# Designs tried in a protein design run: peptides against a protein of PDB entry 5EFW. Part 30

Target 1, 141 residues: chain A of PDB entry 5EFW
Amino acid sequence: TTLERIEKNFVITDPRLPDNPIIFASDSFLQLTEYSREEILGRNARFLQGPETDRATVRKIRDAIDNQTEVTVQLINYTKSGKKFWNLFHLQPMRDQKGDVQYFIGVQLDGTEHVRDAAEREGVMLIKKTAENIDEAAKEL

## One batch from the design tools (peptide; made by RFdiffusion4, then SolubleMPNN)

Design b1_p13_1_s1 (from b1_p13_1, 8 letters changed)
Fold by OpenDDE base, seed 1:
Structure b1_p13_1_s1 (fold): chain B 141 residues (1-141), chain A 13 residues (1-13)
Amino acid sequence: as target 1 above (141 residues)
Amino acid sequence: SAEERAAKLQSLA
């Protein structure tokens, strides 16, 4: 399927469930974060946050979810082993034909450092395009 | 159900 062919880091969450848990995670995401699928399904993605994660940036993500809008940010996340990485993160709602939000799609681009300028622009284009691909594939359900 | 929704999505991967 189209979704199976997407070799990027992403999750799908269900905002209709308490605390908007992850209901799908790509293999790449599992590799990135060092978690098993069993460890993350049913959980809110906040387990990736840690001491150096900027709280204001997290609030931007929360606001986007609450307002059912998209957002793109960079924030420090942590793997299971405690390794820090800069996450260029894009979140967007997936809506049904009625316009109601069914899911959220989260796409992650990992890096050892904060990306700027051309590299950031390229990353943003990539993760946004990835999110659109996931949205299209998921709507085939 | 939520489980059915999740299962449907996972069927695409």
Scores: peptide ipSAE 0.130, ipTM 0.789, DockQ to the pose 0.699
Fold by OpenDDE base, seed 5:
Structure b1_p13_1_s1 (fold): chain B 141 residues (1-141), chain A 13 residues (1-13)
Amino acid sequence: as target 1 above (141 residues)
Amino acid sequence: SAEERAAKLQSLA
């Protein structure tokens, strides 16, 4: 399908459901995080957080959700097996024709290491572009 | 509903 053909790490969440759960996860995301689709769907993405996840960064994500805005951050996440990885993460709302937020799109950069400087800028551009592609694909709903 | 939208979105997977 259109969404499955997007070979990037991403999820779609539904803020209109309790606790803004993941309603869609790409195959790549499942591979990255080591979870099955069954384990992911219906859950808030906070299960990726752990002891070394910066709480101030998490608050930035929460604020973006609450304010229905986009945000780009880099934070420590954990796989199911407990492996730490750096997640260059972009979140943006998906709006309907009325301007109401229907979903959030979350995109995670490939890789496990912290990116800086030019690599970070390039990664940011990539995940933002990916989010736009997902937004366009989801318009087929 | 949101649940219906979720199901519809998953159908695009």
Scores: peptide ipSAE 0.134, ipTM 0.788, DockQ to the pose 0.777; fails the geometry check
Fold by OpenDDE base, seed 2:
Structure b1_p13_1_s1 (fold): chain B 141 residues (1-141), chain A 13 residues (1-13)
Amino acid sequence: as target 1 above (141 residues)
Amino acid sequence: SAEERAAKLQSLA
């Protein structure tokens, strides 16, 4: 359970499966979102979206997946109970030795406010570094 | 296969 126990909010998705489902979720992510692992695995992460989630921001995420690029955004997400939170979200592809995309890594930094300025920069650095750590750990398989 | 790859990732749990 090494990967699951990384004390950060993250998921791994498989873009080579229909609808890019979550195939791995950290314990922290489950705690944040109030879902069980069984409720999460095999689903697209869009279940975190709700009425106040900015659709243009969601499109940025979708575009990054389609273009196989990384993206960092902030968006409103919802827990299972319907609680809103600001999610500083970073997504990046996990590539094999040939450079082909195998998975996507999604890292979430939760907050009660939209993060700005120095705090945003700090958060971005944190979630990007986290994503790199996850990438390294996953490639050891 | 994709399923096999997913299973490998889950083995890190």
Scores: peptide ipSAE 0.125, ipTM 0.777, DockQ to the pose 0.684; fails the geometry check
Fold by OpenDDE base, seed 3:
Structure b1_p13_1_s1 (fold): chain B 141 residues (1-141), chain A 13 residues (1-13)
Amino acid sequence: as target 1 above (141 residues)
Amino acid sequence: SAEERAAKLQSLA
Protein backbone atom coordinates (compact mmCIF):
# COMPACT_ATOMS: atom_id res chain seq x y z
CA THR B 1 0.00 0.00 0.00
CA THR B 2 1.03 3.63 -0.46
CA LEU B 3 1.24 4.41 3.26
CA GLU B 4 3.39 1.38 4.05
CA ARG B 5 5.82 2.28 1.30
CA ILE B 6 6.59 5.76 2.60
CA GLU B 7 10.35 5.63 2.99
CA LYS B 8 10.42 6.69 6.62
CA ASN B 9 10.51 4.76 9.88
CA PHE B 10 7.09 5.02 11.44
CA VAL B 11 4.23 3.23 13.12
CA ILE B 12 0.62 4.03 13.79
CA THR B 13 -0.86 2.89 17.09
CA ASP B 14 -4.42 2.66 18.33
CA PRO B 15 -4.92 4.12 21.81
CA ARG B 16 -8.59 3.16 21.70
CA LEU B 17 -7.54 -0.48 21.97
CA PRO B 18 -6.04 -2.13 25.06
CA ASP B 19 -2.36 -1.26 25.55
CA ASN B 20 -2.17 1.05 22.49
CA PRO B 21 -1.03 -1.59 19.98
CA ILE B 22 0.72 -1.01 16.68
CA ILE B 23 -1.81 -1.27 13.88
CA PHE B 24 0.40 -0.06 11.03
CA ALA B 25 4.13 -0.13 10.31
CA SER B 26 6.18 1.13 7.39
CA ASP B 27 8.47 -1.18 5.46
CA SER B 28 11.40 0.92 6.64
CA PHE B 29 10.44 0.42 10.27
CA LEU B 30 10.38 -3.33 9.78
CA GLN B 31 13.80 -3.21 8.16
CA LEU B 32 15.19 -1.04 10.96
CA THR B 33 13.89 -3.19 13.78
CA GLU B 34 14.35 -6.56 12.02
CA TYR B 35 10.80 -7.67 12.77
CA SER B 36 8.18 -8.95 10.40
CA ARG B 37 4.85 -7.21 10.18
CA GLU B 38 3.14 -10.26 11.67
CA GLU B 39 5.45 -10.12 14.69
CA ILE B 40 4.60 -6.54 15.65
CA LEU B 41 1.01 -5.87 14.61
CA GLY B 42 -1.24 -5.93 17.63
CA ARG B 43 1.64 -5.36 20.06
CA ASN B 44 2.66 -2.38 22.14
CA ALA B 45 5.88 -0.83 20.85
CA ARG B 46 7.65 -1.42 24.18
CA PHE B 47 9.28 -4.54 22.70
CA LEU B 48 11.88 -2.15 21.29
CA GLN B 49 13.07 -1.34 24.81
CA GLY B 50 15.84 -3.13 26.64
CA PRO B 51 18.31 -3.02 29.52
CA GLU B 52 19.86 0.32 28.65
CA THR B 53 16.64 2.07 27.73
CA ASP B 54 16.23 4.99 30.11
CA ARG B 55 13.13 4.48 32.22
CA ALA B 56 12.62 8.20 32.78
CA THR B 57 12.49 8.74 29.04
CA VAL B 58 9.99 5.91 28.69
CA ARG B 59 7.87 7.60 31.34
CA LYS B 60 7.86 10.77 29.26
CA ILE B 61 6.45 8.79 26.36
CA ARG B 62 3.82 7.18 28.55
CA ASP B 63 2.84 10.54 30.00
CA ALA B 64 2.43 11.99 26.53
CA ILE B 65 0.14 9.14 25.54
CA ASP B 66 -1.90 9.43 28.72
CA ASN B 67 -2.19 13.19 28.30
CA GLN B 68 -2.79 12.90 24.55
CA THR B 69 0.10 15.20 23.71
CA GLU B 70 3.15 15.01 21.49
CA VAL B 71 6.67 14.28 22.71
CA THR B 72 10.16 14.13 21.24
CA VAL B 73 12.90 12.16 22.98
CA GLN B 74 16.04 10.14 22.33
CA LEU B 75 16.22 6.65 23.75
CA ILE B 76 18.06 3.38 23.33
CA ASN B 77 16.10 0.82 21.36
CA TYR B 78 16.93 -2.73 20.33
CA THR B 79 16.46 -4.66 17.12
CA LYS B 80 15.18 -8.22 17.10
CA SER B 81 18.77 -9.45 16.99
CA GLY B 82 19.61 -7.34 20.04
CA LYS B 83 21.48 -4.53 18.31
CA LYS B 84 21.28 -1.23 20.17
CA PHE B 85 20.57 2.03 18.42
CA TRP B 86 19.77 5.57 19.47
CA ASN B 87 16.25 6.42 18.48
CA LEU B 88 15.33 10.05 18.01
CA PHE B 89 11.65 9.46 18.50
CA HIS B 90 8.66 11.70 17.90
CA LEU B 91 5.15 10.77 18.93
CA GLN B 92 2.02 12.78 18.24
CA PRO B 93 -1.70 12.18 18.32
CA MET B 94 -3.77 11.93 15.17
CA ARG B 95 -7.06 13.68 15.79
CA ASP B 96 -10.34 13.49 13.94
CA GLN B 97 -12.44 16.44 12.83
CA LYS B 98 -13.96 16.66 16.30
CA GLY B 99 -10.50 16.91 17.85
CA ASP B 100 -10.65 13.47 19.44
CA VAL B 101 -7.54 11.30 19.37
CA GLN B 102 -8.00 8.32 17.09
CA TYR B 103 -4.38 7.20 16.59
CA PHE B 104 -0.82 7.98 17.51
CA ILE B 105 1.93 8.44 14.95
CA GLY B 106 5.42 7.39 16.00
CA VAL B 107 8.41 8.38 13.87
CA GLN B 108 11.90 6.99 14.44
CA LEU B 109 15.23 8.40 13.33
CA ASP B 110 17.90 5.81 14.01
CA GLY B 111 21.50 6.58 14.84
CA THR B 112 24.62 5.10 16.34
CA GLU B 113 25.08 8.03 18.69
CA HIS B 114 23.05 10.40 20.76
CA VAL B 115 22.69 13.50 18.58
CA ARG B 116 23.18 16.97 20.05
CA ASP B 117 22.85 20.62 19.19
CA ALA B 118 22.39 21.41 15.50
CA ALA B 119 22.22 17.76 14.50
CA GLU B 120 19.50 17.13 17.05
CA ARG B 121 17.52 20.19 15.96
CA GLU B 122 17.74 19.08 12.35
CA GLY B 123 16.61 15.58 13.24
CA VAL B 124 13.71 16.89 15.29
CA MET B 125 12.53 19.07 12.43
CA LEU B 126 12.75 16.11 10.09
CA ILE B 127 10.78 13.65 12.20
CA LYS B 128 8.15 16.23 13.09
CA LYS B 129 7.65 17.10 9.44
CA THR B 130 7.49 13.40 8.65
CA ALA B 131 4.81 12.90 11.29
CA GLU B 132 2.72 15.69 9.81
CA ASN B 133 3.04 14.19 6.35
CA ILE B 134 1.95 10.81 7.66
CA ASP B 135 -0.95 12.40 9.50
CA GLU B 136 -2.23 13.99 6.32
CA ALA B 137 -1.67 10.85 4.26
CA ALA B 138 -3.45 8.64 6.77
CA LYS B 139 -6.41 10.98 7.09
CA GLU B 140 -6.92 10.83 3.35
CA LEU B 141 -7.40 7.07 3.48
CA SER A 1 -11.13 -4.29 16.40
CA ALA A 2 -7.44 -3.79 15.79
CA GLU A 3 -7.56 -6.06 12.77
CA GLU A 4 -10.50 -4.24 11.24
CA ARG A 5 -8.91 -0.82 11.67
CA ALA A 6 -5.57 -2.06 10.38
CA ALA A 7 -7.28 -3.64 7.39
CA LYS A 8 -9.07 -0.39 6.64
CA LEU A 9 -5.83 1.59 6.63
CA GLN A 10 -4.01 -1.04 4.58
CA SER A 11 -6.79 -1.50 2.05
CA LEU A 12 -7.06 2.21 1.35
CA ALA A 13 -3.34 2.89 1.29
Scores: peptide ipSAE 0.124, ipTM 0.784, DockQ to the pose 0.472

Design b1_p13_1_s2 (from b1_p13_1, 9 letters changed)
Fold by OpenDDE base, seed 3:
Structure b1_p13_1_s2 (fold): chain B 141 residues (1-141), chain A 13 residues (1-13)
Amino acid sequence: as target 1 above (141 residues)
Amino acid sequence: SAEERAEKLQSLA
């Protein structure tokens, strides 16, 4: 099987290119967001944001990218058709052997509600583990 | 380029 067929919602972005574009997206991510691969490759992932997306949360994501750190947040995202979903989102840098950031891995856990407490903790563990698996699979880039 | 990196990524099993 190929990386794109991993049954998790994720993207890989390239911060070494202008505006940190998506360079890879899983099939599940495309199904979740209702976009084709051609529509999103080469674009910044901000197209998922909309009117009810919390700007302070978006700033946390931006700061993590700028500082080359990981972050986990929940935010409202929108499908191509305009449907809202709660995105439990984890982002982390993929580093080479020298410690230089090569890519970012973004993992999305979708839900119809904002998850709290035990459910949130479980979701966080899941998306972090997923990100580590993707990092291991893609580190040879 | 983004396309070149994407192709490299797709080549990984």
Scores: peptide ipSAE 0.087, ipTM 0.739, DockQ to the pose 0.475
Fold by OpenDDE base, seed 1:
Structure b1_p13_1_s2 (fold): chain B 141 residues (1-141), chain A 13 residues (1-13)
Amino acid sequence: as target 1 above (141 residues)
Amino acid sequence: SAEERAEKLQSLA
């Protein structure tokens, strides 16, 4: 299907369920994080956080979810094996025809290194465009 | 449930 053909790192979460669990994850996301689909479905994505994850950045994500807005941040995440990586992350709500939030789309940059300056700007544009593509693909089905 | 909604999304994917 169109959604399955998106070869980017992304998840879809359900904020209408307790703790906003992941309900969909791309194959690329599983490869990046080293988790199986069975290990992550139904869980909040906070399992990717660890000791060096900036708590203020995490709060920005939480605030965006609570306020039903989009946010773009860069934060330390951890793979299943404990490997640290810098995650350029974009989150935005998926709204229905009435304007109500149905899901959140979370997109992670393909790279695992910290990005700055022009590379960061390029990455931000990419993950935002990816989120829009996912939104369109999901709504048209 | 989360599983039911996930299955719905998978059917759309």
Scores: peptide ipSAE 0.077, ipTM 0.749, DockQ to the pose 0.460; fails the geometry check
Fold by OpenDDE base, seed 2:
Formats: structure tokens, sequence, C-alpha cells
Structure b1_p13_1_s2 (fold): chain B 141 residues (1-141), chain A 13 residues (1-13)
């Protein structure tokens, strides 16, 4: 499908299910995080968090979900093997024709380093564009 | 429909 052809790091979650679990993960996301698809489907994405993950940043993500808004942050995430990486993360709701939230789209920037200034702006534009592409592709189903 | 799309989306997982 068009959705499956998107070669970026992303997940789709279902806030209408208990604990907003991941219901779709791209191959790139699995490669980045070192998890299999079977290991993460049905789970909340918080398994990527660890000791050095900024809790205030996590709260921003949770607030965005609760308020059904988009958010862009950078936070420390961990692979299955415990490797730390910086995640420039964008989250936005996927809405139906009535305007109701159906899913959330989460996009992670390619790379493992904290980005700043122009590089950050460029990364933000990229992951936001990716999220829009995912939204469009998902709605084609 | 939205439900049909949801089912298809989940089927891709």
Amino acid sequence: as target 1 above (141 residues)
Amino acid sequence: SAEERAEKLQSLA
C-alpha cells in the first residue's frame, strides 16, 4: 500500500483503545528501535523511554494526546538493547471526515543526535511533511 | 467508511 511505501520512522496509535497502543509501525521504525513488529504492536510507545528521558517532555506529549493536538519535541529514547538516541518526534492526530480523532501519527527523525537551529528547523519540516503523507496514505485505505 | 479504513489499517500490522 501507499502507507507501507513510506520509508520513514513512524507509528500509528489508536487512542480509542486502552492506553493508546501502537497499531502500525514502519519497517524503519523497527530498525531504529531494534524491536520486532510482534513485540511492539498493541503496546503503548512508552517502552522507548528510559532513565534519561526528560519527564517534562514526556508530559508535553501526553498533554497533546489528551488535548488532541499536535506537538514536536526532542527526547532521549532507548533501543531494545538499551542504546540511547535523540528522537526529534512529531505527533499529530488523524481525524475522520467528522473531525473526530481516529488515530495519532508519530514520526521520528532519521538520526540519533540532538539537532539544533537550522538543522532542527529542517528536521521539523521533514517530519511534519512525513506526518501529512502518512495521514493521506492512511485515509486512502 | 472510517470503520473500513480502520480495519484495513489494522490489517496491515
Scores: peptide ipSAE 0.301, ipTM 0.860, DockQ to the pose 0.454
Fold by OpenDDE base, seed 4:
Structure b1_p13_1_s2 (fold): chain B 141 residues (1-141), chain A 13 residues (1-13)
Amino acid sequence: as target 1 above (141 residues)
Amino acid sequence: SAEERAEKLQSLA
């Protein structure tokens, strides 16, 4: 499918299910995080958080979900093996024809470093564009 | 439909 052909790090979550679980994960996301698909499907994405993950940033993500808005942040995440990486993360709702939220799309930048200035702006543009591509691809199913 | 799409999305995982 078009969705499966998007070679970026992303997940789709279902806020209509308890705890907003991941219902789709790209192959790249699995490679990045070192998890199998079976290990993460049905789980909230918080398993990527760890000791150095900024709780205020996590709250921004939670607030965006609760308010059904988009958000872009950078936060420390951890792979299955415990490796830290900086996640430039974009989250946005996927809305139906009525405007109701069906899913959330979460996109993670390919890089693992903290980005600033022009690099950050470029990364933000990229992950936002990726999210739009995912939105279109998912709606074509 | 939205429900059909949801089922398709989940089936791709």
Scores: peptide ipSAE 0.322, ipTM 0.871, DockQ to the pose 0.477

Design b1_p13_1_s3 (from b1_p13_1, 7 letters changed)
Fold by OpenDDE base, seed 5:
Structure b1_p13_1_s3 (fold): chain B 141 residues (1-141), chain A 13 residues (1-13)
Amino acid sequence: as target 1 above (141 residues)
Amino acid sequence: SAEERAAKLQALA
């Protein structure tokens, strides 16, 4: 679809459904994670986590969801084949006209190494802007 | 509405 074909790594999740499952994923996200759309739709995104994923960082994500706030973190994620990558991850709520949270937008910037300093700042700006673009696109549907 | 938006989102997915 048009939304799914946006050339950025992102998912949309539905916190109003049990376990906040992924309801939309971009083609790029599927390519990044090596999963098919069928494999991930309806699942919580935690399948990307693995042994080296920092649990404290995951808790920050969980807290943001619970508090209905945005968060930006960097964590180890795993592809379907078990390949590790550093995920500069941004999550933010998508609210309806009444201000109620409808969905969460998750944007992923992948890298082979932990991103720091100027590169991290640039990445953060990118994924935040991407999330805003997705939010606007969804609102204009 | 939120439901209508979700439906539209699905249509474009």
Scores: peptide ipSAE 0.069, ipTM 0.723, DockQ to the pose 0.475; fails the geometry check
Fold by OpenDDE base, seed 2:
Structure b1_p13_1_s3 (fold): chain B 141 residues (1-141), chain A 13 residues (1-13)
Amino acid sequence: as target 1 above (141 residues)
Amino acid sequence: SAEERAAKLQALA
């Protein structure tokens, strides 16, 4: 499908199910995080968090979900093997024709380093554009 | 429909 052809790190979650579980993960996301698809489907994405993940940043993500808004943050995540990496993360709702939230789209930047200034702006533009592409592709199913 | 699309998304996993 067009969705499966998007070569970026992303997941789709279902907020209408208990604990907003991941219902789709790109191959790149699996490679980045070192998890298999079977290990993460049906789970909340919080398994990527660890000791050095900023709780205030996590709260921003939670607030965006609760308020059904988009958010862009950088936070420390962990791979399955415990490797730390900086994740420039963008989250936005996918709405149906009535405007109701159906899913959330989460996009992770390719890089593993904290980005600043122009690099951050460029990364934000990239992951936001990616999220829009995912939204379009998903709605065409 | 929205439900059909949801089913398709879940089927991709």
Scores: peptide ipSAE 0.308, ipTM 0.868, DockQ to the pose 0.464
Fold by OpenDDE base, seed 4:
Structure b1_p13_1_s3 (fold): chain B 141 residues (1-141), chain A 13 residues (1-13)
Amino acid sequence: as target 1 above (141 residues)
Amino acid sequence: SAEERAAKLQALA
């Protein structure tokens, strides 16, 4: 499918299910995080967080979900093996024709480095565009 | 439909 052909790090979650679990993960996301698809489907994405993950940033993500808005942040995430990486993360709701939120789309920037200034701006543009592509592809199903 | 899309999306997992 078009969705499966998007070669970026992303997940789709279902806020209508308990604890907003991941219902779709790209192959790249699995490679980045070192998890199998079976290990993460049905789980909340919080398993990526760890000791150095800024809790205030996590709260921003939570608030965006609760308020059904988009948010872009950078936060420390951890792979299955425990490797830290900086995640430039964009989250936005996927709405149906009625305007109701069906899913959330989460996109993680390619790479593991903390980005600033122009690089950050470019990264933000990229992951936002990716999120829109995912939204379109998912709606084609 | 939205429900059909949801089913298809979840089936991809």
Scores: peptide ipSAE 0.327, ipTM 0.877, DockQ to the pose 0.464
Fold by OpenDDE base, seed 3:
Structure b1_p13_1_s3 (fold): chain B 141 residues (1-141), chain A 13 residues (1-13)
Amino acid sequence: as target 1 above (141 residues)
Amino acid sequence: SAEERAAKLQALA
């Protein structure tokens, strides 16, 4: 199977290009967000944000990118049709053999409500493991 | 370019 056909919600972004655009998206991500691949490639992922997206949480994501670190948060995202969903989101840098950041991997776990406690811990473990699997598949780039 | 990088990623999997 191809990388895009992995049955997980994820994107890969390129911080070496202006505004850290999405350069790769899984089929599942497109289905979740209701966008076509052509609509999102080359764009910053902020189009998923909307009125009820917590700006402090968004700032945590931005800080992680600026500092080239990973972050895990839950935030409100919106589909193309305007439907809200809770996104348990994990972002981490993909580094080359020298340790320099090449890309960012973003993994999304969608939900109808904010998850807490054991459910949140399970979701975090899942999306982090997914990100690591994607990193292993793509790190040779 | 972004397209070239995307193509390389697709070729790896």
Scores: peptide ipSAE 0.085, ipTM 0.748, DockQ to the pose 0.488

Design b1_p13_1_s4 (from b1_p13_1, 9 letters changed)
Fold by OpenDDE base, seed 5:
Structure b1_p13_1_s4 (fold): chain B 141 residues (1-141), chain A 13 residues (1-13)
Amino acid sequence: as target 1 above (141 residues)
Amino acid sequence: SAEERARKLQELA
């Protein structure tokens, strides 16, 4: 579908379902993480975490979800094969017309290295803009 | 329901 074919790494999760599972994943996300859609739908995105994933950063993500706010962080994630990648990650709530949170949008910018300075700022702008685009596209829900 | 919305999302994909 149109949403699935957006050439960005992203997922949509549903906090109203138990454990805030992924309910949608882009093709690019599947390619990045090396999972099939069947393997990830219905699961919490924490399966991307591993030994070197910073727990404090994960807590920031959890807090953002609990507080229904956006957050942008960089963290180590792992592909299905166990390959590490730096994930510049942006998460934001998708709200309905009443202002209630319906979903969370998670956008991933992958890299082999931790991005800093201008590169980080550029990446942040990109993934935030991407999230807004996804939000707009998904308003049909 | 949330499940119905999830299904709808997949249909839009």
Scores: peptide ipSAE 0.167, ipTM 0.784, DockQ to the pose 0.760; fails the geometry check
Fold by OpenDDE base, seed 1:
Structure b1_p13_1_s4 (fold): chain B 141 residues (1-141), chain A 13 residues (1-13)
Amino acid sequence: as target 1 above (141 residues)
Amino acid sequence: SAEERARKLQELA
């Protein structure tokens, strides 16, 4: 299937349910975060946050969801085992034919370091393109 | 329903 061929880290969430839970997660995302699918489905993605996660950056994500807009940020996330990683994260709404938001697509690019300059620009282009591919694949919903 | 939508997403994978 189209979604199966997308070997990237991503989730799909449902903002029409309480607390915008994850309703789909790629295999790569599970490998990255060290969680099983059963452990994350139905949960808000905030379980990836920890002590060194910048709260202002988290607020930017929350604001984007509330305003139904896209956002791209870098933040520290944590695996199940407690390992820190820098997450270059892109979030965008998935809209129906009428233009109403049905889901959010979250794409993650992991790294041991905060990426800057050309590396950051390249990563941003990659995760944005990935989000568009996911959006196209899920249009039949 | 939301559950049905989620299932449909899984079927696309």
Scores: peptide ipSAE 0.142, ipTM 0.765, DockQ to the pose 0.692
Fold by OpenDDE base, seed 2:
Structure b1_p13_1_s4 (fold): chain B 141 residues (1-141), chain A 13 residues (1-13)
Amino acid sequence: as target 1 above (141 residues)
Amino acid sequence: SAEERARKLQELA
């Protein structure tokens, strides 16, 4: 219960399963997106996308996954009820001792508005630090 | 296996 109780918005996905499904979600993420854990586990996170989600930004995320690299973007996502929110999103791979990708960690900034300038830089630092903390916690498994 | 790894993550939850 410790990992999912981290008070940040995040998911862990498994790229070694078909379609890189979510295998773990924090309580905060569920609250943000208005989904239950049962509704999202085993699904690709693309269900958060909608009409105004920028396709080019989505492609950046897909490219990062394909290339097994990290990426930080802002994109429009949608809650279960259809409410739009700006997602400052950071994705990075979790690697084993050999250097092979085991999981991806996705972190979403708490907040529903587009952030810019100094606020964006601060947010990026925060979500990257969060991702590192999650990485450390998960590697203890 | 992937399922085993997922289970281990859930145990940390």
Scores: peptide ipSAE 0.150, ipTM 0.774, DockQ to the pose 0.694; fails the geometry check
Fold by OpenDDE base, seed 4:
Structure b1_p13_1_s4 (fold): chain B 141 residues (1-141), chain A 13 residues (1-13)
Amino acid sequence: as target 1 above (141 residues)
Amino acid sequence: SAEERARKLQELA
């Protein structure tokens, strides 16, 4: 339960599988999104998107995955019950010793409100640091 | 395999 119990919202996806499915989700992420682990594993994270999700922002995420780069965005996501929340989201690749992408780490800021200015910068730093911590933890397999 | 890697990753839980 070590990785799952990290008290941050995050998922790990596998871009080497069809449609880059979620292969790991933290307990906090499940709580945030109101899904069970059973409902999430094996699915692409796009199920969090909805009517007010900005498509241009989604494209930025897609481009980052395709280009195997990191990206940080803020977008509207939806819980299982349909509740909207602002997702300050950071995604970065997890690379092996050869430099090849093995996984993507997606981190969502704690909280559901849109953040701006200094608060946004602080949130970005936090989720980036979280992603690095997860990367290090996962590489110790 | 990818599935095995995923399982190993989940063992960190």
Scores: peptide ipSAE 0.162, ipTM 0.778, DockQ to the pose 0.660; fails the geometry check

Design b1_p13_2_s1 (from b1_p13_2, 8 letters changed)
Fold by OpenDDE base, seed 4:
Structure b1_p13_2_s1 (fold): chain B 141 residues (1-141), chain A 13 residues (1-13)
Amino acid sequence: as target 1 above (141 residues)
Amino acid sequence: LKKDLEEVRKKLA
């Protein structure tokens, strides 16, 4: 779809399904993570986690989902081949007109380096803006 | 897009 071809790393998940699986992934996300779409759809995004992924950070993500709020974190993720990368990650709920959560949007920074200070702030602004754009696009389609 | 997402959702349910 056109949405899949947006040149940003993102997924859409469905918290109304068991284990909040990925139901949509951009081509860029697939390229970043080295997975095919078939390998990803229907799975919880935790497959990106590995030995060095900070569990406290993962808990922040889980808490945000449970609380139906947004969160922005950096955590180590792993590609299919096992390559580590720093994932500046933003997650936010996609709500319907009534305000009920329908989906979550997860956005990953294009880069894979651990960013700090001004660069981090810039990255955060970018991925948040990206999430908003995806939310708007999804609602209009 | 919403329709597409819903279709995917139904398929994955």
Scores: peptide ipSAE 0.143, ipTM 0.810, DockQ to the pose 0.411
Fold by OpenDDE base, seed 3:
Structure b1_p13_2_s1 (fold): chain B 141 residues (1-141), chain A 13 residues (1-13)
Amino acid sequence: as target 1 above (141 residues)
Amino acid sequence: LKKDLEEVRKKLA
């Protein structure tokens, strides 16, 4: 689809389905994580977590989903081959006109290195803007 | 896109 070909790392999940599975993944996300689309769709994104993934950070993500709020964190994720990467990650709900959550957008910063200070601030701004663009596209197409 | 999302949702339901 056109959505899949957007040149950003992102997924869309469906919290109205059991375990909030991924229902869309961009080509870039597949490249980043080394999974095929078939391996990703229908699964909760937790398969990216591993031994060094900070559980407190994961809990922040879980809390945001449960509370239907946005969150931005940086955490260790793992590719299919087991390669660790730092994921500057932004999550936000997609709401309908009534304000009800329909989906979640998850955006991962380009690159796999830990970012700090000014670079982190810039990355946060970028992934937040990306999420907003995806939200707008989803509502207009 | 909305249509695509709903179609995928139906397949995964």
Scores: peptide ipSAE 0.203, ipTM 0.827, DockQ to the pose 0.410
Fold by OpenDDE base, seed 1:
Structure b1_p13_2_s1 (fold): chain B 141 residues (1-141), chain A 13 residues (1-13)
Amino acid sequence: as target 1 above (141 residues)
Amino acid sequence: LKKDLEEVRKKLA
């Protein structure tokens, strides 16, 4: 579909379902993580975590979901083959016209290296803008 | 559950 073909790494999750599963994933996200769409849909995104994933950072993500707020973090994730990559990750709620949370949008920066300083700031701006674009696109369907 | 997810996904796709 048009949304799946957006050349950005992102997922959409449903917090109204048990364990906030992924209900949508872009083609780019599948390429990044090395999973098929069938392997991902219906699962919580925690399968990307591994031994070197910082638990405090994961807690920040959990808190944002519980509080229905946005968050931006950088954490170690793992592909299906077990390769580590640094994930500059932005999460934000998708709200309906009444302001109620319907979904979450998760955006992952392209690349496998830790980003710092100006590169990190640029990446943050990019993934935040991407999330807004996805939010708009999804609401127009 | 999975069926419901697919239906929602299709609406977003």
Scores: peptide ipSAE 0.075, ipTM 0.754, DockQ to the pose 0.162
Fold by OpenDDE base, seed 2:
Structure b1_p13_2_s1 (fold): chain B 141 residues (1-141), chain A 13 residues (1-13)
Amino acid sequence: as target 1 above (141 residues)
Amino acid sequence: LKKDLEEVRKKLA
């Protein structure tokens, strides 16, 4: 689809379905994580977590979903082959005209390194803007 | 795109 071809790392999940599964994944995301689209769709994104993924950070993500808010964190994720990478991750709800949450948009920074200070701020700005762009695009017919 | 989202959602429901 046109949505999948957006050249950013992102997924869209559906919190109204059991376990908030991924319903869309960009081509870039698949390349980053080394999974096929078939392997990703219908699954909760927790399969990216591994031994060194900080549980407190994961909790922040869970809390944001439960509270229907946005969150930005950095966490260690793992590719299908088991390679570790740092994921600067932004999650935000996609709301309908009534303000009800329909989906969540998750955006990952292009880089796989841990970023600090100014670089982190710039990355956060980028992924937030990306999420907004995806939100707008997804709402348009 | 909104239609695509709904279509995928229906398949997963």
Scores: peptide ipSAE 0.205, ipTM 0.829, DockQ to the pose 0.392

